# Designs tried in a protein design run: peptides against a protein of PDB entry 2FGR. Part 73

Target 1, 331 residues: chain A of PDB entry 2FGR
Amino acid sequence: SSVTLFGIVDTNVAYVNKDAAGDSRYGLGTSGASTSRLGLRGTEDLGGGLKAGFWLEGEIFGDDGNASGFNFKRRSTVSLSGNFGEVRLGRDLVPTSQKLTSYDLFSATGIGPFMGFRNWAAGQGADDNGIRANNLISYYTPNFGGFNAGFGYAFDEKQTIGTADSVGRYIGGYVAYDNGPLSASLGLAQQKTAVGGLATDRDEITLGASYNFGVAKLSGLLQQTKFKRDIGGDIKTNSYMLGASAPVGGVGEVKLQYALYDQKAIDSKAHQITLGYVHNLSKRTALYGNLAFLKNKDASTLGLQAKGVYAGGVQAGESQTGVQVGIRHAF

## One batch from the design tools (peptide; aimed at target 1 F6)

Design b2_p28_2 (made by RFdiffusion4)
Pose (drawn by RFdiffusion4):
Structure b2_p28_2 (pose): chain A 331 residues (1-331), chain P 28 residues (1-28)
Amino acid sequence: as target 1 above (331 residues)
Amino acid sequence: AAAFSAQVSDALSALSLVSALAAFKASL
C-alpha cells in the first residue's frame, strides 16, 4: 500500500506569428511537453491480489497561478483492481482517448500534438472534444498475450440542451495489442450532444499504431469524427498523423510529426508539421523546444495551441508558425 | 510517513515556484 502526492510544472515562453486579427503574440505559457498537474493517488492492498485505488488530479497553470481556481478535472476516480483487470468510477479520460492519445509523440499537449480529439462542430456538451467525461464508469482488462481492451459508459443524467435530453452520454471502447515494441489499437465511441440546440450524435472511430525500433519509434493515428444531427446533416472530419521520435546523445530526444485535418463540412484541409526537442537534465527535469507550422487551406481557420499565450484560430487559409521553449519539472 | 513528508515538501516547493511565475508575469 502507498499514497503519493505528485505533479508537473511545465512553463514556457511561446510565440505565434498570427492570431485571428493577423497580429503576432508572445508570452509565458504552460504545458508544452507534458500537461502541468497536481495530484494525489494511492493503492491499498486488500489481499488476494485485490487492490483499491484513488486518484485526484487537476491541471496547473503556472503563468497565472490557477487564477480561475484549482479543480480535479483531469481525473477524480476510485477503483478496484485485481486479476480481473480494473474498474474505475469518476471523471477521467474516456477509454478511447486514454489509449489512442498514447500514439501522439507530443503527449497531446503543446503546439505539436494531434488535433483529432477536438470539438469540430461547436457541440454544446462539456466534453465535445472526446477526451474526458463526467459520470464515467470504465473497465480495463488485463493484458493477456499482448491483447487488451477497455470499455466505458458515462451517464448523461438527463442533461438537456434544446432537443437533446441525454447530453454528455458516452459509450465507447477499444481493442488493442501491446507487446512492448509494437502497439496497435482500434477505438470506437459515441457521445450525445447538441449543436445549435439540436440533438446530435458525436461518433468517433480511431486507429493507432506504433513500433519502437529502439534507435527510433514510428507512430501514427487515423480518425474519423462525425457529428450527425438527428434531423439531418453532419459535420465530418478525417484526421491523419504520422510521426517519428529518436533518442539523441543520451539525455536528448528529437520528434517530428505531420498531420492532416480534412474538414468536410467546409471542404477544407489543414496540414501541420512539428519538430520537437527534449533535453533531460534529470529523469524529473527537462528543457524543451517545439517548432510548428500549420497551413490552412480555403476556409480552414485552425490555430496552434500555445496554451497560456494564444490558442485561438487564424484567418481563413492562413499559415501560422509557432514556437515554445520551456522547462518541465516533475515531482 | 517520511516518504510522504518529502513529497509534501516537494509539492510545496513547486507551488511556491508557480506563485513566483505568476507574480513575474503580472509584473510585465

Design b2_p28_2_s1 (made by RFdiffusion4, then SolubleMPNN; from b2_p28_2, 17 letters changed)
Fold by OpenDDE base, seed 4:
Structure b2_p28_2_s1 (fold): chain B 331 residues (1-331), chain A 28 residues (1-28)
Amino acid sequence: as target 1 above (331 residues)
Amino acid sequence: SAELQKQLEEVAAALKRVAELAALRASL
């Protein structure tokens, strides 16, 4: 049996040149290179190749000392694992996000990440970004000659919002091929939610791929999200990402990522480009810098996610520049 | 290998059960 305390404290100075009023925002932010976290995990060998596991993980906000409290909303699972793979019970990343966000070179955090895993429709469900779910059962296969898969189901527990029933129900999964330098995955998910108190299905399809050339890595995502509403029409977003990373001098990594968010319901596009650099001072401590540009077109109001400083939108058609410079420490 | 086939069958069976549970709830 083992119990491990682990965490990351990632804190930065962040700046964005525009908020919703057109004003600049700056200050101390969190989670610019990795999400700050505190966790406990462990395993018990039950014999015969069977293991029990637990994982409890919460987000840390180093700027305010977790003034809103601490919880295990990042992950709170008990697991059984063996030659059959792993079954998890409890709140976690849904299988689709767990796999498909792995192609994001910005680790699904800070001002540079792929923002496709989003609540595009003002969905009223707590997890309408498609990232995590409550009441989740997940199964992950082993890797069989590169092939692997994950599946999940989250119980709605008869949660209602307005006239919508089954809110918070998730069903989804991925298939993947992970072999040497190549990774490729296809994910499908549906969540039940509400928009304006009306039943809405959040459908998601995501294709991801990456290839590590040794000297550089390329990564890409193609995603469609569709909030299917009985009234008011569907809210569809097509999201595209292409990124490259390369090691620098054995201690650094440079990253460049482009994303396009084609928001069909408002006939509007947003373009995101991010340059990042990570400098490893040690195995556990890094300095980092991110520079991001977000160009909204037409009615698009997307904002960069400078967590702890400003994560709201901008005026329609406005562009936003963001900077983060910070320290990441892992323990 | 026979082991890989068994593992694939177990995965397929698990998938089928999840799909059946999902279908059952979609029909209710």
Scores: peptide ipSAE 0.008, ipTM 0.289, DockQ to the pose 0.013
OpenDDE base, seeds 1, 2, 3, 5: peptide ipSAE 0.006, 0.010, 0.008, 0.008; ipTM 0.326, 0.343, 0.339, 0.335; seeds 1, 2 fail the geometry check

Design b2_p28_2_s2 (made by RFdiffusion4, then SolubleMPNN; from b2_p28_2, 17 letters changed)
Fold by OpenDDE base, seed 1:
Structure b2_p28_2_s2 (fold): chain B 331 residues (1-331), chain A 28 residues (1-28)
Amino acid sequence: as target 1 above (331 residues)
Amino acid sequence: DAELAAQIAEVQEALAQVEAIAAARAAL
């Protein structure tokens, strides 16, 4: 058997020009280019092409030394893999988020990522952003001539919130084509939750595609998230993303990403544009900078996710500017 | 330059494997 200790420490100086009060926030933040983490993983060859695996991973907060504690909420899986693919048991990324976030050029972290995978409706479930689930069984196919898929089911274990039953139940999956420079995927998910103590289904559909032209990569996402409530109507958000990245001087990467969040329940849009640069000092160490602009319209209150500094909303219709400059180290 | 680029590519692959895993939590 092999056991690998691995991690990332990503820490930055971050600034946002507005919080919920309209004041600036600045300080030491985390996870600006990659989520800081500590993990253990390993595999055992069982013979005949069958392998057992484990993966334990938690988030690291370098600004406070994990003052709120450490846990394996990133991933805590045991798996079997072989020619049939991989079956995973335990808390993980749900298959839809695992695949469809791969089109986010900002690695779903810092001030620049696609924010579509969100709790748009004040859902009371712990994972109402559609990213992870407890009690998850996942299956991932091999890649067959580019075609691949993933499926997942999470048990609710009779969790209730108010009158809502089945809270935390997830069912979802994706189909994808990954061949050379092309990637394309369709993801579908439903998660059961509660809003205001009432049963709510979080339905999600996501389309993603990317193409690597060698000199540049283009990536896009189209997502609809719908919190279907029995009372008060649906809370629907249509999210769109288009990004480009290009290598710079063999050791750098520039990224530009635009996202639009059309929040139908409040008839309000938010526009996000982010410029990022990563400079590799080595294979394991990089410097990075992100510059993000978030324009809320009408009743929209979205904020940039400057983790460790400020990740809250802003006043309705306000715009926010964010900056992160940091070091990423992988081990 | 070429060796650093190859080492960067290997770690970008390792980071892409870690980022495919990371990407989904940073959205949490």
Scores: peptide ipSAE 0.017, ipTM 0.445, DockQ to the pose 0.042
OpenDDE base, seeds 2, 3, 4, 5: peptide ipSAE 0.000, 0.000, 0.000, 0.013; ipTM 0.283, 0.313, 0.317, 0.410; seed 5 fails the geometry check

Design b2_p28_2_s3 (made by RFdiffusion4, then SolubleMPNN; from b2_p28_2, 17 letters changed)
Fold by OpenDDE base, seed 3:
Structure b2_p28_2_s3 (fold): chain B 331 residues (1-331), chain A 28 residues (1-28)
Amino acid sequence: as target 1 above (331 residues)
Amino acid sequence: SAALAQQQAEVAAALAKVAEIAALRASL
């Protein structure tokens, strides 16, 4: 058996030029390049190619020392793995988010990430962003000549909100081809939730692809999210991303990413452009800077996610600029 | 099946648009 303690402490100085009142916010923020975390993981060889595993991981908030407490809400799984792949039991990334967020050059973290994995409809479920689920069973295949897949089901456990009786049920999966410089994936998911106390289906389709040219990497995402409501019609968002990254002088990485969020229910678009740089001081320690610009049009109120400083919306049609400069340390 | 096919067609059209935007940015 093995047990490994691991973590990341990522803390930054962050600034956004507008909040919901139009005022600037600045201070010490967390998780600008990687989500700060503390984790325990281990494996046991059971013989015959079978292994047991566990993974416990919680978020760290270095700005306040976890004033709201610590939990294992990032991942709390037990697993069996072998030549058949891996089965996981417990709270985790859902298979769709685990695979499709891998195309986000900002690692689903800080002010620069693809924001398509979102609660677009004021869904009342705890995980209506489509990122994680409670009560999750997941299966991941091995890689077969490039082909791989993942599937997941989360139990609702008769959770009710208003008249909705299946809140928190998830079903989803992906198929992928990962071979050499090429990665491509298709993900499908449905999650049961409530909006305004009424049963609502959160349907998601995501296509991702990337190609590594050695000197640079290109990555893209296409996503449609629909909150299907029995009353009031669908809340649909089409999200698009294109990003490029390149190594700099063997010690750094530059990243540029564009995203478009076409919010159909309010006929409003938001445009996000982010420039990021990571400077490796060592294998474990990096300095980083992110510069993000978010332009809302019409009724769009999206805000950049400067965690620990400001992660709220802005006024309708307002633009927001964000900066993060920080230190990431991994142990 | 028809809804999935329509969604796949929308995704394919969106891929073409991303490729166009990438080509436009490479020409700038």
Scores: peptide ipSAE 0.006, ipTM 0.334, DockQ to the pose 0.012
OpenDDE base, seeds 1, 2, 4, 5: peptide ipSAE 0.000, 0.000, 0.000, 0.006; ipTM 0.306, 0.320, 0.270, 0.356; seeds 4, 5 fail the geometry check

Design b2_p28_2_s4 (made by RFdiffusion4, then SolubleMPNN; from b2_p28_2, 18 letters changed)
Fold by OpenDDE base, seed 5:
Structure b2_p28_2_s4 (fold): chain B 331 residues (1-331), chain A 28 residues (1-28)
Amino acid sequence: as target 1 above (331 residues)
Amino acid sequence: SAELEEQLKEVEEALKLVEEIAKLRASL
């Protein structure tokens, strides 16, 4: 058996030029290049190609020393793995987010990530962003000839909100082809939630692809999220992303990513452009800088996610500029 | 583009399928 302590401490100086009041925010933020975390993991060889595993991971907030406490809400799984693949029990990334966020060149963190995995409808469920679930059972296939898949089911445990039952139930999965420079995936998910105390289905479909040309990598996402409400009509968002990354001077990486969020329920679009640079001082330590522009149109109020500084919305139709400069250290 | 509209229709059909699968599992 092995037990490994691991983590990332990622802390930055961040600035956004507008908050909900139109004022600038600046300070020390967290998780600009990678989510800061502390974890324990281990494996036990059970013989015959079977392994047991555990994974406990929580978020670290370096700016305040975890003033609100520490938990294992990032992942708390026990698993069995072998030639059949891997079964996981416990809170984790849902299979759809685990696979499809891999196409985000900003690793689903900081001011630059694809923001499609979001609660678009004021859903009252704890995980209505479609990223993680409680009470999750997941299965991941091995890779066979490039093909792989993942499936998940989360129990609702008869959770209710208002008149909505089955809140927190998740069902979803992906199919993928990962071979050499090419990756492509299709993810489908449904989550039961509530909006305004009424039963709502959060349906999600996501297509992702990337190709590594050696000198550069291209990546793309196409997503539709639909909150199907019993009353009041559907809340639909179409999200698109295209990104490129390239190594620089053997120690650096430059990233450029564009995203479009077409928010159908409010007939409003938002455009996000992010330029990022990572400078590796070592295998474990990097300096980074991110510059992001978010243009809201019409009734759109999206804000950049400068965690620890400001992650709220802006006024309708306002644009926001964000900057992060920080240190990432892995251990 | 017409191609984007067609892709969006396919996405809507795929979402309906997910809903049906989820309903079937909830009924079992």
Scores: peptide ipSAE 0.008, ipTM 0.324, DockQ to the pose 0.011
OpenDDE base, seeds 1, 2, 3, 4: peptide ipSAE 0.006, 0.005, 0.000, 0.005; ipTM 0.328, 0.311, 0.289, 0.304; seed 1 fails the geometry check

Design b2_p28_3 (made by RFdiffusion4; failed a check: the pose's geometry)
Pose (drawn by RFdiffusion4):
Structure b2_p28_3 (pose): chain A 331 residues (1-331), chain P 28 residues (1-28)
Amino acid sequence: as target 1 above (331 residues)
Amino acid sequence: AADDLFYAAVIAYAVYRVASGKASFNFG
């Protein structure tokens, strides 16, 4: 049995060459290499291989001292685990995002990550990026011979927006194979939401795979996200990503990731290339840099996610360059 | 109110387990 207080402070200077008005922005931002966080967790041995756990974790914004207030929105769970696997109750990453975001070499943070888990259709739900859910129950199997799975159901509790009376419902899961060097997963999920006050399903299918050769690791993601309005119409986006990472000189790591976002509703594509470098001063402390180039075509207005500096869109068809340099300290 | 009560309970349990020596405390 144990209790742990933990966290990460990851703060950076960041720059983007353009915002929605075309002007550059620079400043002090956060979470370029890992999401800054503070948390408390524990595991209690109940005997016979059965354990009880808890986990409370919230995001830290070092640039403004959490000016909007601290919370446990990253994870707030209690759980039982044993030879049967693990059951968790509470807000957390849904199983599909928990497993599939592991294929993103930029840890789903900073200016370099895969942008597929986003609210492509301006859905009105609290978590229309498909990442986390309130009112979540999840089951995670053990890993037997490499095979493992996860399932989750989040209650809507009759949250109503317009014609949608089940906003926030999540049903989803994944199957996967993980043997150390090789990992592959297929995730499928549906969320209930509304767009412009009209009931809409958010359907998501995601495939991810990686192989760690030791001298380098190759990783990729494919995803279709479809917001399907009940009365007709859909906003569909296909997202693709391929990346590689390699250790450099003991202590160092280089990462490169290419992504494409095909936004069918506006018949437009965006392409992104991101180079990253991590230099470890210790197991706990790293300096890092990220350089990203995002090219929008046609009506696409996607912007790089320089958290704490600028994470909005850009003018249609514009390319945007971004940089982050910072320090990550885990405790 | 329910969330506050839940967090307080989890923290109190964690303190008790450490103070009573029945669990180790870790930082980091």

Design b2_p28_3_s1 (made by RFdiffusion4, then SolubleMPNN; from b2_p28_3, 18 letters changed; failed a check: the pose's geometry)
Amino acid sequence: SDEEKFVKEIIERAEELVKSGKAEFIIG

Design b2_p28_3_s2 (made by RFdiffusion4, then SolubleMPNN; from b2_p28_3, 19 letters changed; failed a check: the pose's geometry)
Amino acid sequence: SEEEKFVQELIDRANELVASGRAELRIG

Design b2_p28_3_s3 (made by RFdiffusion4, then SolubleMPNN; from b2_p28_3, 14 letters changed; failed a check: the pose's geometry)
Amino acid sequence: SKEEEFVAAVRARAAELVASGKAEFLVG

Design b2_p28_3_s4 (made by RFdiffusion4, then SolubleMPNN; from b2_p28_3, 19 letters changed; failed a check: the pose's geometry)
Amino acid sequence: DEEEAFVKALLERARRLVESGEAEFLLG

Design b2_p28_4_s2 (made by RFdiffusion4, then SolubleMPNN; its pose is not in this set)
Fold by OpenDDE base, seed 2:
Structure b2_p28_4_s2 (fold): chain B 331 residues (1-331), chain A 28 residues (1-28)
Amino acid sequence: as target 1 above (331 residues)
Amino acid sequence: AAAAAQAAAVLAAAQAEFDAAAAALAAL
């Protein structure tokens, strides 16, 4: 068997011009271009094209040195893989988020990412953002002439919150076509949760596509998230994203991404635009800068996710500007 | 202090331009 130690340390200076009080926040933030992580992984060849694998990965907080502790909540899987694809057991990205976040040009991190994978309803489940699950079984197909799929089920283990008795149950999957410059995917998921101590279904549908023209890449997402509550009606959000990226001077990448979050339960929209630049000093080290703008309309209170500095909301109808300048190092 | 005030003014101007563009997109 082989064992590989790997990681990323990504730390930035971050600024947001407005918090929930209307005050500016600034400081040292984490994970602006990539989520900071420490991991162990390995594979064993079992013969006949069968492999065993393990993956243990936790988040690193470079600003505080992991003051809240270290854990493997990013991924803690054992796997079998071969010509049939891959089966995974343990906490991981759910298949829908693993595939559909690949269309986010900001890699689901920092102030620039698509924020559609969110707890829109004050869900009381640990993973009501639809990104990861505990007690997960996942299956990923091989790529067949471009066609691929992934499926997952997470056990609730009789977790209760209030009157809800199936909290943390996930079922979901995607179908995709990945061939040369083209990628397209459809994802469907349902997660059982609670809102106000009442059983709630978090339903998600996501369509993603990207095309790489060599000189530039275009990417898009269409998502509906719906928290179906037994009492108080459904909390529905339609989220849209369009992004472009281009290589610059052989060592740089520029990114521009727009997102719209149509929050139907409060009849309120939020608009996000982010400009990003990454400068590769080496294969392992990069400098980066992100500039993000967020406009809330009406009752919308969304905030940019300047992790380690400020990730809270703003006052209703307020705008927020965010900046991150940082170093990413991979090992 | 002066450099921070200039940076804040540039960010406020860029936010106002974004707010106008977002208003135009939401009217479509």
Scores: peptide ipSAE 0.047, ipTM 0.630, DockQ to the pose 0.064
OpenDDE base, seeds 1, 3, 4, 5: peptide ipSAE 0.018, 0.014, 0.025, 0.006; ipTM 0.486, 0.419, 0.589, 0.351

Design b2_p28_4_s4 (made by RFdiffusion4, then SolubleMPNN; its pose is not in this set)
Fold by OpenDDE base, seed 4:
Parts: C-alpha cells; structure tokens; sequence
Structure b2_p28_4_s4 (fold): chain B 331 residues (1-331), chain A 28 residues (1-28)
C-alpha cells in the first residue's frame, strides 16, 4: 500500500477593471493557473490485478489560509481498479466534466477558462455548474486502442428544494477517442435541480477535441446547456471555445483561448479572449500571467473568475478586463 | 433539435436502467 500527500499552492495578484458597480477590484487571489489543493491519495494492491484506492482532496485558499474551513469537496473517493477499469464511490468530478474540461487550456481555473460548465439559470442545487456531484458512483473504462468512456450516477437521496424532488440526481457519461496527438470526446449529462423552487432538469451536451502538433496544440469545445423548467420555458446556452497553446523556449508555454457564450434566454452573447503565459522555474514551481478580456453584449452580465478578488458579474453590456500574475508551487 | 432529443432519450433510458438495477441490488 502507498499513501501520498500532495498539493498545489497557487496564489496571484489579480486585477479586474469592473465589478457590478463599475469599480475596479484588485488584491491577492488564488488558483490562477491551477486550483490550489491539498490531498491525500493511496493505493493498495489486492492481488490478481485488483487495486483499492482512496483520494481525498480539498481546495486551498492561500490568501486567507482557508478561513472558511477545509473540506474534501474536490474529491472524496474510494475506488476499485483493474483490467475492467476503475469504479469510484464518493464526491468527485462527474465523468462529463472530468473528460470535457481536459480540453480547456486554462485548466478550468483562473480568469481564462472555459466558463460553459456553469449554473446558467440560477439553479438552487449545490453543483448546478455540472462539475461535481455528491453521492456519485463513477465508472471509467481502460483505454482500448484509443477508445475510452466514463459513466456516472449520483443519488439524489430524496433531496428537495421547494416543490422540486430528486435534487442532485446526476446521470451522465462520455465516449472518447484518445490516440497519439488526437483527443475527441462526446459527453452527455442530466442533473435534477430547482429554479425558483420548481423542478428543473439541467441537460448538457459537450463535444471536445484537441490535436497536438508538437509545436502547438489546438483545442476546442462545443457545448449546449439547457435548464428545462416546469414553468417559464427553457434556459439555453450554447458555448463555444477554441484555444491554442505552444511551448516557448523549452521552459515556457503560451496559451490563447477564445470562448463565446450565446445565452438564448436573454438573446445575449458574451465573448472571452484570454492570453496566458506559464514559465516553469522547475518541475514543481512556475510563474504565470493571464490577461483576459470579456465583452458582454445586450443583457449579458458575465464576469471573469478572479477567485479571491472578484468573481461576480458586471453591468449588462459591460466589458471586463482581468489580469493575474502569480506563483504556482506543486508538492 | 433531433440530436438533443436523441441524447435525452438515451440519458433517460440509462437512468431508468440504472435505477432498476439499483433497486434490484437493494432487494438482494
């Protein structure tokens, strides 16, 4: 058996030029290049190719020392793995987010990430962004000649919000092809939630692809998220992302990513463009900088996620510029 | 629209099958 303590401390100076009042925000933020975390993981060989595993991981907030506490909400799983793949029990990334966020060149964190995995409808469920679930059973296949898949189900445990039952129930999965420079996947998910105390289904379809040319990587996402409300009609968002990354000087990486969020319920678009640079001082320590521009049109109020500084919206139709400069250290 | 409808039908079927199996396992 083995037990590994691991983590990342990622802390930055961040700035956004507009908040909801139109004022600038600046300060010390967290998780600009990678989500800051502390975790324990281990495996036990049970013989015959069977392994038991555990994984406990929580987010670290280096700006305030976790003043709101520490938990294992990032992952808290026990698993069995072998030639059949891996079964996981416990809170984790849902299979759809685990696979489809891998196409985000900004690692689903900071001011640059694809923001499609979002609560678009003021859903009242804790995980209405479609990223994680409580009470989750997940299965991941091995990679068979490039083919792989993942499936998950989360129990609702009769959770209710208002008149909505089955809140927090998730079902979803992906199919993928991962071979050499190519990755492509299709993910489908449904989550039960509530909006305004009424039952709502969060349906999600996501297509992702990437190709590594060696000198550069291209990555793309196409997503539709639909909150189907019993009353008031559907809240639909189509999200698109295209990104490129390239190594620089053997120790650096430059990233450029564009995203479009077409918010159908308000007939409004938001455009995000992010330039990022990572400079590896070592295998464990990097400096980074992110520059993001978010243009809201019409009724769109999206804000950049400068965690620890400002992650709220802006005024309708307003543009926001964000900067992060920080240190990432892994242990 | 058709692809979304098909995707939903697959998800609902998979949910029903999983719920049925979960009930079966809980009754053993």
Amino acid sequence: as target 1 above (331 residues)
Amino acid sequence: AAAEAAARAVLEKARAEFEAKAKELASL
Scores: peptide ipSAE 0.022, ipTM 0.529, DockQ to the pose 0.011
OpenDDE base, seeds 1, 2, 3, 5: peptide ipSAE 0.009, 0.008, 0.009, 0.009; ipTM 0.406, 0.406, 0.418, 0.411

Design b2_p28_5 (made by RFdiffusion4)
Pose (drawn by RFdiffusion4):
Formats: C-alpha cells, sequence, structure tokens
Structure b2_p28_5 (pose): chain A 331 residues (1-331), chain P 28 residues (1-28)
C-alpha cells in the first residue's frame, strides 16, 4: 500500500506569428512537453491480489497561478483492481482517448500534437473534444498475450440542451495489442450532444499504431469524427498523423510529426509539421523546444495550441508558425 | 455498424476478463 502526492510544472515562453487578427503574440505559457498537473493517488492492498485505488488530479497553470481556481478535472476516480483487470468510477479520460492519445509523440499537449480529439462542430457539451467525461465508469482488462481492451459508459443524467435530453452520454471502447515494442489499437465511441440546440451524435473511430525500434520509434493515428445531427446533416472530419522520435546522445530526444485535417463540412484541409527536442537534465527535469508550422487551405482557420499565450484560430487559409521553449519539472 | 463494432469490443473484453491475469494499477 502507498499514497503519493505528485505533479509536473511545465512552463515556457511561446510565440505565434499570427492570431485571428493577423498579429503576432508572445508570452509565458504552460504545458509544452507534458501537461502541468498536481495530484494525489494511492493503492491499497486488500489481499488476494485485490487492490483499491484513488486518483485526484488537476491541471496547473504556472503563468497565472491557477487564477480561475484549482480543480480535479483531469481525473477524480476510485477503483478496484485485481486479476480481473480494473474498474474505475469518476471523471477521467474516456478509454478511447486514454489509449489512442498514447500514439501522439507530443503527449497530446503543446503546439505539436495531434488535433483529432477536438470539438470540430461547436458541440455544446462539456467534453465535445472526446477526451474526458463526467459520470464515467470504465473497465480495463488485463493484458493477456499482448491483447487488451477497455470500455466505458458515462451517464448523461438527463442533461438537456435544446432537443437533446441526453447530453454528455458516452459509450465507447477499444481493442488493442501491446507486446512492448509493437502497439496497435482500434477505438470506437459515441457521445450525445447538441449543435445549435439540435440533438447530435458525436461518432468517432480511431486507429493507432507504433513500433519502437530502439534507435527510433514510428507512430501514427487515423481518425474519423462525425457529428451527425438527428434532423439531418453532419460535420465530418478525417484526421491523419505520422510521426517519428529518436534518442539523441543519451539525455536528448528528437521528434517530428506530420498531420492532416480534412474538414469535409467546409471542404478544406489543414496540414501541420512539428519538430521537437527534449533535453533531460535528470529523470525529473527537462528543457524542451517545439517548432510548428500549420498551413490552412481555403476556409480552414485552425490555430496552434500555445497554451497560456494564444490558442485561438487564424484567418481563413493562413499559415501559422509557432515556437515554445521551456522547462518541465516532475515531482 | 456502430452496434456491431461495440458488441465485438465487449465480447473481446469479456473473454480477456474471464481469462484473467496479473494486473498493475496506474502510477505517476
Amino acid sequence: as target 1 above (331 residues)
Amino acid sequence: AFAAGMAAILAVAAVLGALGGPYTPDSP
């Protein structure tokens, strides 16, 4: 049995060459290499291989001292685990995002990550980016011969927005194979939401795979996200990503990632290339840099996610360049 | 198509759960 207080402070200077008005922005931001966080967790051995767990974690914003207030919105779970796997109750990453985001070489944070888990249709639910859910129950199997799976159901509790009376419902899961160097997963999920007050399903299918050669790792993601309005119409986005990472000189790591976002509702594509470097001063402390270029075509207005500096959109069809340089300290 | 896919995921999870095996909870 044990109890652990832990966290990460990851703070950076960041710059983007344009915002929604076309002006540059720079400042002190956060979470460029790993999401800053503070948390408590524990595991209690109940005997016979059965364990009880808890986990409370919230995001830290070092640039403003969590001015909007601290919370445990990253994870707030209690669990039982054993030879049967693990059951968790509480807000957390849903199984599809927990497993599939592991294929993103930029840890789903900073200006370099895969942007597929986002609210493409301006859905009105609390978590229309498909990442986390309130009122979540999840089951995770053991890994048997490499095979593993996860399932989750989040209750809507009759949350109503317009014609949607089940906003926030999540049903989803994944199957996967993980043997160390090789990992592959297929996730499928549906959420209930509303767009402009009209009931809408958020359907998501995601495939991810990676192989770690030791001298380098190759990783990729494919995703279709479809917001399908009950009365008709849909906003569909296909997202693609391929990336590679390699250790450099013991202590160092280089990462490169290319992504494409095909936004069918506006018949427009955006392309992104991101180069990253991590220099470890210790196991706990790293300096890092990220350089990203995002090219929007046609009506696309996607912007790089320089958290704490600028994470809004840009003018239609504009390209945007961004940089983050910072320090990550885990404790 | 969604329903069939979800049923397949649940069947795989059930089989894996019945087989069991060593399990390690999360840690930071």

Design b2_p28_5_s1 (made by RFdiffusion4, then SolubleMPNN; from b2_p28_5, 17 letters changed)
Fold by OpenDDE base, seed 5:
Structure b2_p28_5_s1 (fold): chain B 331 residues (1-331), chain A 28 residues (1-28)
Amino acid sequence: as target 1 above (331 residues)
Amino acid sequence: DFDEKLKEIQEVAEELIKKGGPFTPWTP
């Protein structure tokens, strides 16, 4: 058996030109290129091609030293793996987010990521962004000639909010084709939640694809998120992303990503454009810079996620500019 | 229209989710 300690410390200076009051925010932020984390993982060979595994991972906040404490909310799994694939028990990325966020060139982190995996409806569940779940059982197939899949179920454990009695139940999965330069995936999920104390289904469909041309990579996402409320009608958001990345000088990577969030319930769109650069000082240490522009239209109030500095919304119809410059170190 | 196509796929997905089976062999 082996136990590996691992982590990332990613800390930045961040700026956003507008908060909810219209004021600028700046300071030391976290997780601009990769989420800062501390983890333990290990495997045991059980013989016959069967392995046991564990994974414990929590977020690190380098700006405040984890003043609110440390937990394993990123992942806390025990696993069995073999020729049949992998079964995981415990809190983790749900299969849909684990696969479909891989098409985000900003790795679902910092001010540049695809923000489609969101609580669009003031859902009262803890994980109504569709990213992770408690009480999760997941299965991942091997890769068969490029084809692979993942499936998951999370128990609600009779969690109630208002009249909703199945809060936190997740069911979902993806099918994918990953072969050489090509990746493509379809993900489907439903999560039970509550909005205004009423039962609500968070339905999600996501299509993703990428192609690596060697000199550049293209990536795209198409997503619909629908909060189906018992009363008040559906809250639907269509999210679109297109991104490109290219290596620079053998030690750098440039990234450009556009996203559109069509928020149907408020008949309002938001446009996000992000330019990023990563400079590798070593295999473990990088400098990075991100420049993001978010244009809200009409009633849209979306904000860039400058974690540790400002991650709230802005005034309706306002534009926000964000900058992050930081250091990422992996150990 | 992309929105109509997404709606159709979403309806199919909702039906599959109600049936449970395709999403996990671990669903009770």
Scores: peptide ipSAE 0.015, ipTM 0.340, DockQ to the pose 0.059
OpenDDE base, seeds 1, 2, 3, 4: peptide ipSAE 0.006, 0.000, 0.007, 0.005; ipTM 0.349, 0.320, 0.370, 0.299

